# Peptides against a protein of PDB entry 7Q4I: the designs that were tried, part 61

Target 1, 281 residues: chain A of PDB entry 7Q4I
Amino acid sequence: HENSTIAERLYSEVRVLCWIMTNPSNHQKKARHVKRTWGKRCNKLIFMSSAKDDELDAVALPVGEGRNNLWGKTKEAYKYIYEHHINDADWFLKADDDTYTIVENMRYMLYPYSPETPVYFGCKFKPYVKQGYMSGGAGYVLSREAVRRFVVEALPNPKLCKSDNSGAEDVEIGKCLQNVNVLAGDSRDSNGRGRFFPFVPEHHLIPSHTDKKFWYWQYIFYKTDEGLDCCSDNAISFHYVSPNQMYVLDYLIYHLRPYGIINTPDALPNKLAVGELMPEI

## One batch from the design tools (peptide; aimed at target 1 H209 Y219)

Design b2_p25_7_s1 (made by RFdiffusion4, then SolubleMPNN; from b2_p25_7, 18 letters changed)
Fold by OpenDDE base, seed 2:
Structure b2_p25_7_s1 (fold): chain B 281 residues (1-281), chain A 25 residues (1-25)
Amino acid sequence: as target 1 above (281 residues)
Amino acid sequence: DKEEEEEFKKIEEEIKEYFKEEEEK
């Protein structure tokens, strides 16, 4: 018997709307497996597409298909969320249809923060944006106030936010958010370990898996180590997760237990005031 | 826990369905 009391409390107190970036060709191949696995643990799950799918609960955004429209899709997705769903959650996660998310770990990270704090979290990268930006593939989560500022203050102003649909989606939203004073938060745990990962666990956990010249080591905002110290015990997301791997991860995380080992959750931190961030590590 | 067993069975069924759909292609 698992004691889910704290997880249930956080489900109620830290409401997360997850929107999944997908396309019609991936509705059945990828997106449905998100819905059947980790997406069911969101307070609300919406698939953002170019075509409607009633089985998936996919929204047809007024955007074209292809890589050049990802930024356009992100803008329209957040406009749709702001118009229809801004009060349905406190936090708004973007993920890809091959991102896996441990939503309980995200709620734990977000618990101390006010949703009225203009902040967003993810895997922070250092290039192009002064405060950094969050990797698109690892997923990133905006506070309700961050969504409001993005949609109401940034998007209508071409000086603050790119009007064209071209560009790297994660960089462009990062620029827009910086321009409206949405803070790029630190998602690391108290030990300085990352929580959002732009690759599968194997790429982060296995020492020397990647060349030291790999772009990731140049892009990462915070210094990270390889091996077991790479990743928080409360890791939130991984990218490039196949549909099969989503079910494997669901089993490993939520079902597989070593007999006689009971994990006692840490005490919840104190809640922060509006505008307050956790101390830098 | 009975609820955990039920969730596990659902995941097993979903996995089996996925593999059947991939074998039919």
Scores: peptide ipSAE 0.022, ipTM 0.459, DockQ to the pose 0.019
OpenDDE base, seeds 1, 3, 4, 5: peptide ipSAE 0.016, 0.000, 0.014, 0.034; ipTM 0.491, 0.393, 0.519, 0.503; seeds 1, 4, 5 fail the geometry check

Design b2_p25_7_s2 (made by RFdiffusion4, then SolubleMPNN; from b2_p25_7, 17 letters changed)
Fold by OpenDDE base, seed 3:
Structure b2_p25_7_s2 (fold): chain B 281 residues (1-281), chain A 25 residues (1-25)
Amino acid sequence: as target 1 above (281 residues)
Amino acid sequence: DKEEEEEFKKVLEQIKEYFEEVKKK
């Protein structure tokens, strides 16, 4: 049996509400597998849908289904969170129903930061938004203050936040957040390695002879290496993870251990003041 | 390098198959 004392401390001190973007057709196919795997490690887990499901704990948002409504669903999801759950957590993660998240690694990244700092984290992309925006597929996490600013200051103002439900969800929230001075944080580890990934582990960990002209290399805000050097030892998320792959990842990360190898975690860093960020590398 | 990659993929597929068998519907 492993020592989980630090993980338990972080669970209490760095409270995370995870909301999952899903739809009624995926409640049983995908969302339930999130609930049975990594979602159980969130302090609160909510599935945002167009239909209620009491078994899943899914919320019926007042939006239609389809790719053109993802931005609308994100706006309504954060409105719902602000109204009902803003005090239930310190940090608010958006993930898809095919995103896998190592919540403990996210808590470790977030620990230094005040939830009253207007900041959010994820896989930072450089196009369309001056400070960058976080990739929707990799998942992104807002501080409590970021949620407040988004819902109270940005959403009611069409000049600050798009009122229409169309557009790329991740780009649109990125624009809104920039317009209310929510900072796009750096989620890289101390070695400059990424933690949020918009692809499956295989695509990042296995060196592919993929052309450097691949759009991803033009979009990524921080340049990263390929192969094992691509990814932090404390990676947080992967995207396009099938239900079966979620169980595989759960087994590999939380159950499979090499005998005689015990990881001793580093000491927690000092907490930052409100509004203070870690130095950029 | 390529051989190691293919071996790794085979291992992953075997693990996936195992979890499919034990998966509660």
Scores: peptide ipSAE 0.024, ipTM 0.491, DockQ to the pose 0.028
OpenDDE base, seeds 1, 2, 4, 5: peptide ipSAE 0.024, 0.020, 0.022, 0.018; ipTM 0.536, 0.492, 0.542, 0.513

Design b2_p25_7_s3 (made by RFdiffusion4, then SolubleMPNN; from b2_p25_7, 18 letters changed)
Fold by OpenDDE base, seed 4:
Structure b2_p25_7_s3 (fold): chain B 281 residues (1-281), chain A 25 residues (1-25)
Amino acid sequence: as target 1 above (281 residues)
Amino acid sequence: DEKEKEEFEKVREETKKYFEEEKKK
């Protein structure tokens, strides 16, 4: 058995509430697979929808469905969290129903920070917001103080935060957070490698002859390289992860181990005599 | 969202082309 003592400590000391952006058409198709994989490693998991689902633990927010309502859903989700759950966690992660998150790596990144510090983390983009904003698809995490400032100071003021439900969700929250002095943190590791990714691992890890004109290179706040240097060994999130890929990632990250590189490996079995077979199991 | 999805599809197509070119080497 792997020594999980540090992970257990961080689970207690760095409490994370994960809320998942979903809709009624995706409850069974996508959201339930989040609940069955990485979502179980959150201290609290809530699905934010337009319809209640008791099996999923989905909340019906007072918003319509459709792409034009994502910003409205984000505002209502954080209002709901502030009203009902602000003391249930220290950090509050937004993710999509096709985002995969390694919650232990997120706790490791967050460990040195106070939840009373007005800060949030994610994949930082340059445009539209002076300090940058966090990509919606990669997921982003707010401190408890950041949630308080967003809900109490920003949302009630149309000059600080857009009252209409239209617009790019991630850009609009980024504007609101900047306007209440919530800092856009640096989520990179000590080697300068990213931890939050708006695409699947394959698109970040495989050097593509991507045209330097690809929007992502213009949007990314910090210079990143392609290939193995793209990504932290302690990466936190990937986006556009299919339901099947969530189970594959769970297996690869939490179960699959190469023999001999783990601490305290089991002893090798005894060698069999000539003609002797291992017992069938 | 729409822009991110469109650009994801472009990256996917470029990645596919890369692998097809590497298989010819």
Scores: peptide ipSAE 0.086, ipTM 0.660, DockQ to the pose 0.110
OpenDDE base, seeds 1, 2, 3, 5: peptide ipSAE 0.015, 0.015, 0.032, 0.006; ipTM 0.509, 0.429, 0.650, 0.315

Design b2_p25_7_s4 (made by RFdiffusion4, then SolubleMPNN; from b2_p25_7, 17 letters changed)
Fold by OpenDDE base, seed 3:
Structure b2_p25_7_s4 (fold): chain B 281 residues (1-281), chain A 25 residues (1-25)
Amino acid sequence: as target 1 above (281 residues)
Amino acid sequence: DKEEKEEFEKVREQIKKYFEEQEKA
């Protein structure tokens, strides 16, 4: 029998609301597979759509569909969360309906931080925002205080946050959060390895002979090594994961075990004070 | 060290092929 005692403790102490960016055409094709796999490990799971779906627990946001409305949908999603669910969790994850997340690894990363610290985590990109911003595809997680500042302080002020629904969703939220002093955290592990990945596991784990001119290497905020050292043993997310790959990942991570190999988890770190961050490596 | 890296690369190639086959189905 698997010893889940620490995972159960973290489930209670580090409460995560996951909201999934989806649309009506993807409810059955993609979103239901999130619900059947990694989404069941969130403390609360909400699908943000333009149409209600009672089976999926999807919310109909007052937004149009299409790529140009992703920023609009993100704004309305966080307004909805703040109004109805701000006390239901400590941390608020945005993911796409093709993002896979290891929620236990995210709880481990978040454990030392206060949810009253204005911070958010994800795959940090360098361009467009001075402190950086988190890649939309890799998913990003806001503290409760970050959500409060975003919804209450940033969104109502057109000087702090873009009122229009156009623009790159991840860049626009990154600008808004910077303008209200929400810190772009470092999600890397103690070895400097990334935890949030904007691509499938294959693209990160397998050294692609891809040209060093690939945009990703210019966008990544922290220089990470290629190959085996690219990815934390406690990786949190991958993007462009097909429904079939979600079930494969669920099997490999949660069911498949090599006989006789028992991982003893490291001791939990000390909790940080409000406003305190881990030192950057 | 070198042998472990070679074994790991073989496993990576097998995983890659598996996912490529699943995307075509």
Scores: peptide ipSAE 0.013, ipTM 0.364, DockQ to the pose 0.029
OpenDDE base, seeds 1, 2, 4, 5: peptide ipSAE 0.015, 0.000, 0.009, 0.021; ipTM 0.452, 0.248, 0.356, 0.443; seeds 1, 5 fail the geometry check

Design b2_p25_8 (made by RFdiffusion4)
Pose (drawn by RFdiffusion4):
Structure b2_p25_8 (pose): chain A 281 residues (1-281), chain P 25 residues (1-25)
Amino acid sequence: as target 1 above (281 residues)
Amino acid sequence: SNLSFALLLFASLYYSPPVDYPPPS
């Protein structure tokens, strides 16, 4: 058994809308498994695709397929969410169909922040954007105010926001958000451990590639060696998670426990004023 | 603590040789 009263209270206090980027080839292979595992724990779940689907209730964006249209799908998805769901949630998560998210830990991290604060969170990378951009695969989450500025202020101005549908979806939204004074938040825990991860847990716990010009060690905004210390007890996301591994992570995280070892929750920080972030690590 | 334990179990189950993930850009 479990007492989930605290998480249920945060469920109502910190509404998270999750949108999943997918395509018709992945509807049954991947997107279904996201819906059956972590997707149902969001306040609202939306599958953004280029075609409709009964099982997912997928939204067909007016955007073609291919890696060259991922940016177009991001722009259309946030426009659709602003048009139809801006008051349905406080926080707006973008995730791939191979992202795994512990939604309860996302509500824990977001609790002190005002949805009116212009901020977004994720795994922070250094290149292409001065304040950094968030890994698309690890998932990134925008405040309601960040979604308003993106749709209302950045998309209509081609100088601030790339108008073509090509490019790295995460880098482009990082540029549009920096250009409309949306802050790149710090998602690490108070001990400095990461919460958002672009790889599976094994790759962070046991880093095989050893600072040998591998792109990850160059891209990471906050320097870390990772290893067995890499990851928070309240980590939020992993990526390159197979459809089968979605169910395994669900089992190991939510079901399997060592008898007599009771997780005691850290106290929630006090709410922050509009425009304020937590003290830097 | 329990999440760290769960991730260690996961890593043990799915241990693998070095994997070359492509960069985001």

Design b2_p25_8_s1 (made by RFdiffusion4, then SolubleMPNN; from b2_p25_8, 12 letters changed)
Fold by OpenDDE base, seed 3:
Structure b2_p25_8_s1 (fold): chain B 281 residues (1-281), chain A 25 residues (1-25)
Amino acid sequence: as target 1 above (281 residues)
Amino acid sequence: SLLLEALRRYTELYRRPPVDYPPEF
């Protein structure tokens, strides 16, 4: 009963490989719920782990487990993607096993961009990296050219990219990408509203009496509001989403409809040239 | 929320954003 014609068009024209950061202890607890919800809307879905799981489609990367090895997993994940899957998609999303993603909204944001443009998108943070970096938990998406530059130009050069496996994963990839001239894009909508969120919807939508000293306000690259103005109507991701909340979000976004309200999608923008970005808002 | 308070406390204690490790719900 749904008209998915535009979504189906974007599914074919804006191909997304989603790789999920997980570990063997989370295959059943978290990762399988990604596979059963939003992950099914990716053109390709791969779980990056330290152990193989044929039911999940998990890849065993040559890395150890633990918080101190997330950067190692990210490097090996993108090496694996470049070797086996670089032509299977146009865009390459990293997400955590507790990230929820509205893939159609991501395709809409990405539609004007060439996958040969060296760019990546996510929730932009301002510290440590001059152009900013994308928050790891909110998920971030690289163009095919960005993946190529990361794997071929950055990773082999210790001056461009950290060779050890320690450090903050999102900061380290952000440094590497900047060093190979991959641009940190603006993922905000035309109203200046964010699309990638490092917290659950509740924490963004409900005005918090959070102290202005809360780290997030110091880290966010673009000014953001709280409440209903926090978030784009085309929001892409949320983090710290429990398995149960993934099913709730899947129901609310894709199944629950207010009777008599029909959304008309905006017209698709013109495609940009290779290397061209949308103007800053 | 308890999570924002926990995140705030964690960031205040460690002067860094919380490590993206999902709380086991």
Scores: peptide ipSAE 0.027, ipTM 0.624, DockQ to the pose 0.057
OpenDDE base, seeds 1, 2, 4, 5: peptide ipSAE 0.026, 0.027, 0.027, 0.024; ipTM 0.654, 0.660, 0.653, 0.650; seeds 1, 4, 5 fail the geometry check

Design b2_p25_8_s2 (made by RFdiffusion4, then SolubleMPNN; from b2_p25_8, 12 letters changed)
Fold by OpenDDE base, seed 4:
Structure b2_p25_8_s2 (fold): chain B 281 residues (1-281), chain A 25 residues (1-25)
Amino acid sequence: as target 1 above (281 residues)
Amino acid sequence: SLTLLALRKYTELYRRPPVDYPPPF
């Protein structure tokens, strides 16, 4: 018998709205597989598209398709969330239609934080934004207060937030959030291991023959190692996960168990006050 | 090995940031 009591408690106390960046050509190819796997573990799941899809629960945002419109789509997605769903959750995850997320591990990371703290989490990158920004592909999660500040304070001000729809969506939201004093949190575990990953597990777990010139090493905000010490035992996300790999990960994480090994969860940390962060490691 | 070729193709696909970020100065 599985004991889910603490996961059920966290599902109630740490409410997560997941929005998925997709497009009409990917509704059946990618987004549907998110809905059938990890997306079912969100408190609310919404697909952000340019076309409505009633089977998917996809929203038609007033934006064009293509890579040059991702920033426009991100702005309209958060406007839509703020207008219709700001009270439906405490935390608001952006993910791609090829991101896989362990939502229970995200709830565990978020548990000590107030949703009224202006903070967001993800895979932190160091270029372009002084405090860093979160990788778009790894997914990133905003507090309710971070969404409020983004939509109400940043988006209406062209000096704080880019008014056009062009640019790297993750860099542009990172600039906007910094300009309204939303903090780029540390998502690492107590051992300094990452939780949000911009690649598949295989790329992080296997020491790459990538030279030290690989862009990732110039982008990562915190020093990380490759191999078995790359990744938290409570890892949250991986990117470039194929539709078939989503079902494999769902089986490996939630169904496959080594007989006679019982994992005892760590005790929940104390809750932080509004505006408090966990100390950086 | 086929695994090294897959890893090389994977690393080649990821040689650039998934978004065309200007090179860090």
Scores: peptide ipSAE 0.032, ipTM 0.672, DockQ to the pose 0.078
OpenDDE base, seeds 1, 2, 3, 5: peptide ipSAE 0.031, 0.032, 0.027, 0.031; ipTM 0.654, 0.674, 0.679, 0.669; seeds 1, 3, 5 fail the geometry check

Design b2_p25_8_s3 (made by RFdiffusion4, then SolubleMPNN; from b2_p25_8, 12 letters changed)
Fold by OpenDDE base, seed 4:
Formats: C-alpha cells, structure tokens, sequence
Structure b2_p25_8_s3 (fold): chain B 281 residues (1-281), chain A 25 residues (1-25)
C-alpha cells in the first residue's frame, strides 16, 4: 500500500510536458520504451521526430535527421510546443529517447519555482556559455516563461540565437537562453548533490578509474564527487539508458520496496516569488 | 479545471501498473 497524496498534489500543481528527441529509426527501438515507462508520468508526452507516428503520438517536425540537425529539431520542437501546448503545462522537459527521468523528483525540485520565472534546469556544464548550459543527454527543463522567451524573443533574432541548424543543440539553446536572460538554475539538492546525470547510474555511483583528464570533470559546472555522495536521493535523470534498463529502473524505483522501511517525504519548501531562485549551495 | 483534469489523469495512471512491461519481460 502506497500513499501517493503528495505525488498527486505535485502532479496537479507542477505540470510537466515532456518532449522526447527521437527519429523514425528509433520509434520502435527506443521511443516506445520511454512511452511505456517514465514517459507515462508526464502530464503530457510528445515525441519529436521527422516522421509522424500515431502509435507514439510522434510529431513530424520540418527538419532533417542526423547529428547536424539536432539544433534545428530543438528549435522546431519548442516552436511547436509554444504554438500548440504552451498552456498545457508549467514546465517543459527535453529528453532523449535513451534518457530516463524520475518525474516526481523533478516536480519536487520545481515546486518552489514560478513557471513565470525565466529559468531552466538540468546538468549544468561550464564551457562555451558564461552562465553555463544544460547537458542535452541528461535532459533539461524550461519554465513556461523560458519557452516564451526562447521562441518569441531569441529565435527570431540571429544576433541572439543561431539561425542555422548546425552545432551542438544543448550549447546553442544555452547561448540563446542566456541572451534573453533565462537563468541557468542550480538543480542540486540541499546537500549539493546532483539530480540530472549525463550517464547511467553505474558510471556516477562507482568511482571510475577515469583519469582526472576525462572531459566530464572539465565540463561540470559544479564540483561533484563519484561514489555514494555523487547523487541526490531525489535524482531526476540518467542518460545512455537502454530500453531494457528503463524497465529495470521502473521496477526498482516504483515496485521494489524493502519491507518495513517507510520513507517519509520531506516537507515542501515555500514557493518563491516570480524571478526568485533558491540560493546556490 | 486544469487541476481536476490532472487529478483524474493521475488517478487513472496509478490504478495501473507503473510500467507496460514488454512481452519478453
């Protein structure tokens, strides 16, 4: 028996539209497994592709496929969301078709923030963008105001936002958002532990023999440790999650329970004013 | 209201198994 009262409240008060970056070759291989697992817990779930798929509820965006078109697809996805779905949610998550997301933990992180605050969250990286940018693979979530500013203020202006479709999508959206004063938020918990992860849990939880020269250590905006202190108990996302691992994670997170252990949720924080952020830790 | 629709959807979601396990699972 589970008490879902707080989760139900957050599902109502913190509405999340999840859009999944995919392509026609991955509809059956990857995207359907997102739909069958964590994607169900979004208030709305949309697959952004180059071809329509009625089984997935996939949208055919007017873009080509391939790595060089990911930025183009991201721009068109947010244009589509703004035109058709801006009022359907408060927060707008981008994830890949191999990203796994614990949506309840994301709602908990987002709860104090106003959707009218120009902010976005994810795994913050420090290169290329002064305030940082959010890793594409870990997924990133924009407030409704951030989406509005991106689509209405940034995209139409080539001085603010790259007009061509080339480049790293996460870097390019990060530049655009900075240029319209959308803040790159801190997604860490009160202990300074990360919530959005650009790798699978194993790669974060197990101290790797990775040389300090590994690119990740140069890219992370906030210092993080490997091992048991790497990750929030309220972690939100992991990347490079195989279809089979999505079902394993769903079982471990939502079904498997240690008998006699009762997890009491922390009290919800006070809501912030419009434009206010939680203090950085 | 948007709230009532969200609550309905939540209730419907959690009345089902949290996942649609693949046939091979």
Amino acid sequence: as target 1 above (281 residues)
Amino acid sequence: SLTLEALRKFTELYRRPPVDYPPEF
Scores: peptide ipSAE 0.030, ipTM 0.492, DockQ to the pose 0.026
OpenDDE base, seeds 1, 2, 3, 5: peptide ipSAE 0.025, 0.025, 0.023, 0.019; ipTM 0.617, 0.602, 0.625, 0.495; seed 3 fails the geometry check

Design b2_p25_8_s4 (made by RFdiffusion4, then SolubleMPNN; from b2_p25_8, 15 letters changed)
Fold by OpenDDE base, seed 2:
Structure b2_p25_8_s4 (fold): chain B 281 residues (1-281), chain A 25 residues (1-25)
Amino acid sequence: as target 1 above (281 residues)
Amino acid sequence: MLTLLALKKYTELYRRPKVDYPPEF
């Protein structure tokens, strides 16, 4: 029998709404596998699409499909969340239909923070936005106050937030959030290891998998290494995870156990005041 | 009090479903 007592506590104290960026062609191919794996561990799970799907619990947003509409879909998704779901959670995760997320590790990272702190977390990138922005593929999580500021203060103001639906979704939300003083948090663990990953585990865990000229090394906000030290023992997300790999990860993380090894979880950190952040490492 | 519903959902989440892999797998 696993002792889930701390995870059960965090499920109640750190409520996460996960919204999944998808499209009608991916409902059965990708999004269904999110719902059947890690998405079950969210307090609320919503699929944001252009078409309704009652089996998936997909919402039809008033947006077109295609890469040029991702920013439009993100704006409408957060408007929908603010209008219908802002009190259903404390934290609001965006993920793709090929993002895998360890929601317990996200709750552990978020536990010290107030949901009234204007903060968001993810894989921080340094270009285009002064404080950085969070990679869209790795997924990013907004506090309730960050969602409020985004929807109420940023979106209605063309000077603060891009009114058209074009642009890189993750960059455009990063600009909007910066313009309303939502802080781009540090998601690294106490050892300086990343928690949100814009690629599959293999691409981060295997040294020299990428050339040093690979764009990622120019985009990362914090210095990170390849190999086993790349990644927190409490890693939160990976991107480009195939439907089959979601079930493999679900098995490896939640079912496969080395006999005779008992992991004792670290003590929960102290809760921070409203507006307080953990020190950058 | 963790509501009996939250405990049931969590126990159902960590109760190994037999991964009834859909018969399409």
Scores: peptide ipSAE 0.031, ipTM 0.619, DockQ to the pose 0.028
OpenDDE base, seeds 1, 3, 4, 5: peptide ipSAE 0.027, 0.015, 0.025, 0.022; ipTM 0.452, 0.527, 0.625, 0.592; seed 1 fails the geometry check

## One batch from the design tools (peptide; aimed at target 1 F199 H209)

Design b2_p26_1 (made by RFdiffusion4)
Pose (drawn by RFdiffusion4):
Structure b2_p26_1 (pose): chain A 281 residues (1-281), chain P 26 residues (1-26)
Amino acid sequence: as target 1 above (281 residues)
Amino acid sequence: NLSLALYLFALYTLLTNYYNPDMEYP
């Protein structure tokens, strides 16, 4: 048994819309498993694809397939969400079909922040954007105000926002958001441990690549060695998670527990004013 | 308990010899 009253209260207080980038080849192989595991825990779940599908109720974006059109799919998905869902949620998560998200921990992190604050959160990388950009695979989440500025202010101005559909989807949205005064939030916990992860848990708990010019150690905005200390007890996301591993993480996180060890929730911080972020770590 | 769950998952991953080669690239 579990008492989920606290999480149910946050479910209504912190509405999260999750959109999943997918394609027809992945509808049954990957996207289905996201819907059956963590996707159903979102306030609203949307599969963004290039083709329709009965099982997923997928939205067909007017965008071709291929890695060269991921940026186009991001622009069209946020335009679609602004057009049809801007008042349906407070927070708007982009995730791949190989991202795993603990949605309850996302509501915990977002609780103190105003949806009217122009901010987005994720795993923060240094290159290409002064304030940093968020890993597309770890998932990143935008405030309602961040979605408004992206669709209303950044997309219509080609100088602020790349008009071609090519490029690294996460780097491009990082540039458009910096260009419209959307803040790159700090998603680490109060102990400085990460919540958003671009790899599976093993890769962060046991870093095999050892600061040997590997891209990750160069890209990370906040310096860390990681290891057994890497990860928050309230971590939000992992990536490169196989369809089978979606169900395993669900089992180990939500079902399996050591008897007699009761997780006591940390108190929720007080709400913040518009434009305010939590004290820096 | 989430840390324990992640250790167990790590063990699972090592035992199944799972690795996605795309991790080598940004």

Design b2_p26_1_s1 (made by RFdiffusion4, then SolubleMPNN; from b2_p26_1, 14 letters changed)
Fold by OpenDDE base, seed 2:
Structure b2_p26_1_s1 (fold): chain B 281 residues (1-281), chain A 26 residues (1-26)
Amino acid sequence: as target 1 above (281 residues)
Amino acid sequence: NLRLALLLFSEIIKKEKYYDPAVDYP
C-alpha cells in the first residue's frame, strides 16, 4: 500500500485551482489529455477557451483566438476565476494544454506560504520586468491575494496594466503584478535547483544540447546548472509535452516503482506568516 | 522515478521548435 497520507494532507491544506489555456481546435487533441492525466490531481480544473465544451468543462471566454489574443484570454480567465472561483482554492495555476505539472510537488513548494501573501511562482525570467516575470510555458501559480490584486487593482487601471489584448502574455501579467506589489517568488529548492521548466526535461538535463548563445541563458533570472543538477528532485512542470508523453509521464511518475526502493518524504517546513517569503539562496 | 522519466523524454522531443520570446516580444 502506498503511503499517501502526506499527499492527502497537502491536497486538503494547499488547494490548487488549475486553469488550462486552450482553444477549440485543441479541445480533443490536447486539452482532453490534460484532463485525463495530471489535471485530475488539481482540486479544481477549468479549461479556458473561446468555445464552451461540456465534456471538457471548458469555459467560453469573450476573446478571439490566436497568439495575439493570449494576453486577452489571460485577463478574462482571471476575471472569471475571481468572480466564480476565488474561494474554491488557495492557489491558482495557469498552464498550457501542452504543459505537464506534478501537482504534489507544487503543493510541497507552496505549503509554507500563506495564500494571503501577494506572491506568484514559476520559471523566473529577468528581461522586461525589474523583479522578473514567470515564463508562460512553464506555467505559473498565483496566491489568492495575487489574483485579487491582479483583478481588482491592476486590470481596471490602464497605467498599471495593459488594456489592449496584444503583447507577450507572461510579460504583461508580470508587469501588472509588479505594479500592484505582487512579489515574483523564488521557486528553486533548498539546493538552488529549478522546479518550473519552460522546456521538456531533455533540454535541461543534457548539456550537449545547449548552445551558449541560446536565448534561455540570457532570460533566466537565477543561474542554473546543466546536466542532472539542473532540476529539482521535486520538479513541478515541463512545457512542450505531447499528449502521448503525458501518459508516459503519468506512468513513470505515479505507477512505475523500482522494487525495494522506498522514498521517504522530507519533513514539511514551518509555515510563514502573511507577507513572509523563504530566504533567497 | 522523476529522474528516469526525464531521461526517457530526451529522445522524443528533438523536433519541436521552441518559442523564442525575443521574436514575439522584441
Scores: peptide ipSAE 0.043, ipTM 0.721, DockQ to the pose 0.285
OpenDDE base, seeds 1, 3, 4, 5: peptide ipSAE 0.038, 0.040, 0.041, 0.022; ipTM 0.714, 0.710, 0.721, 0.678; seeds 1, 3, 4, 5 fail the geometry check

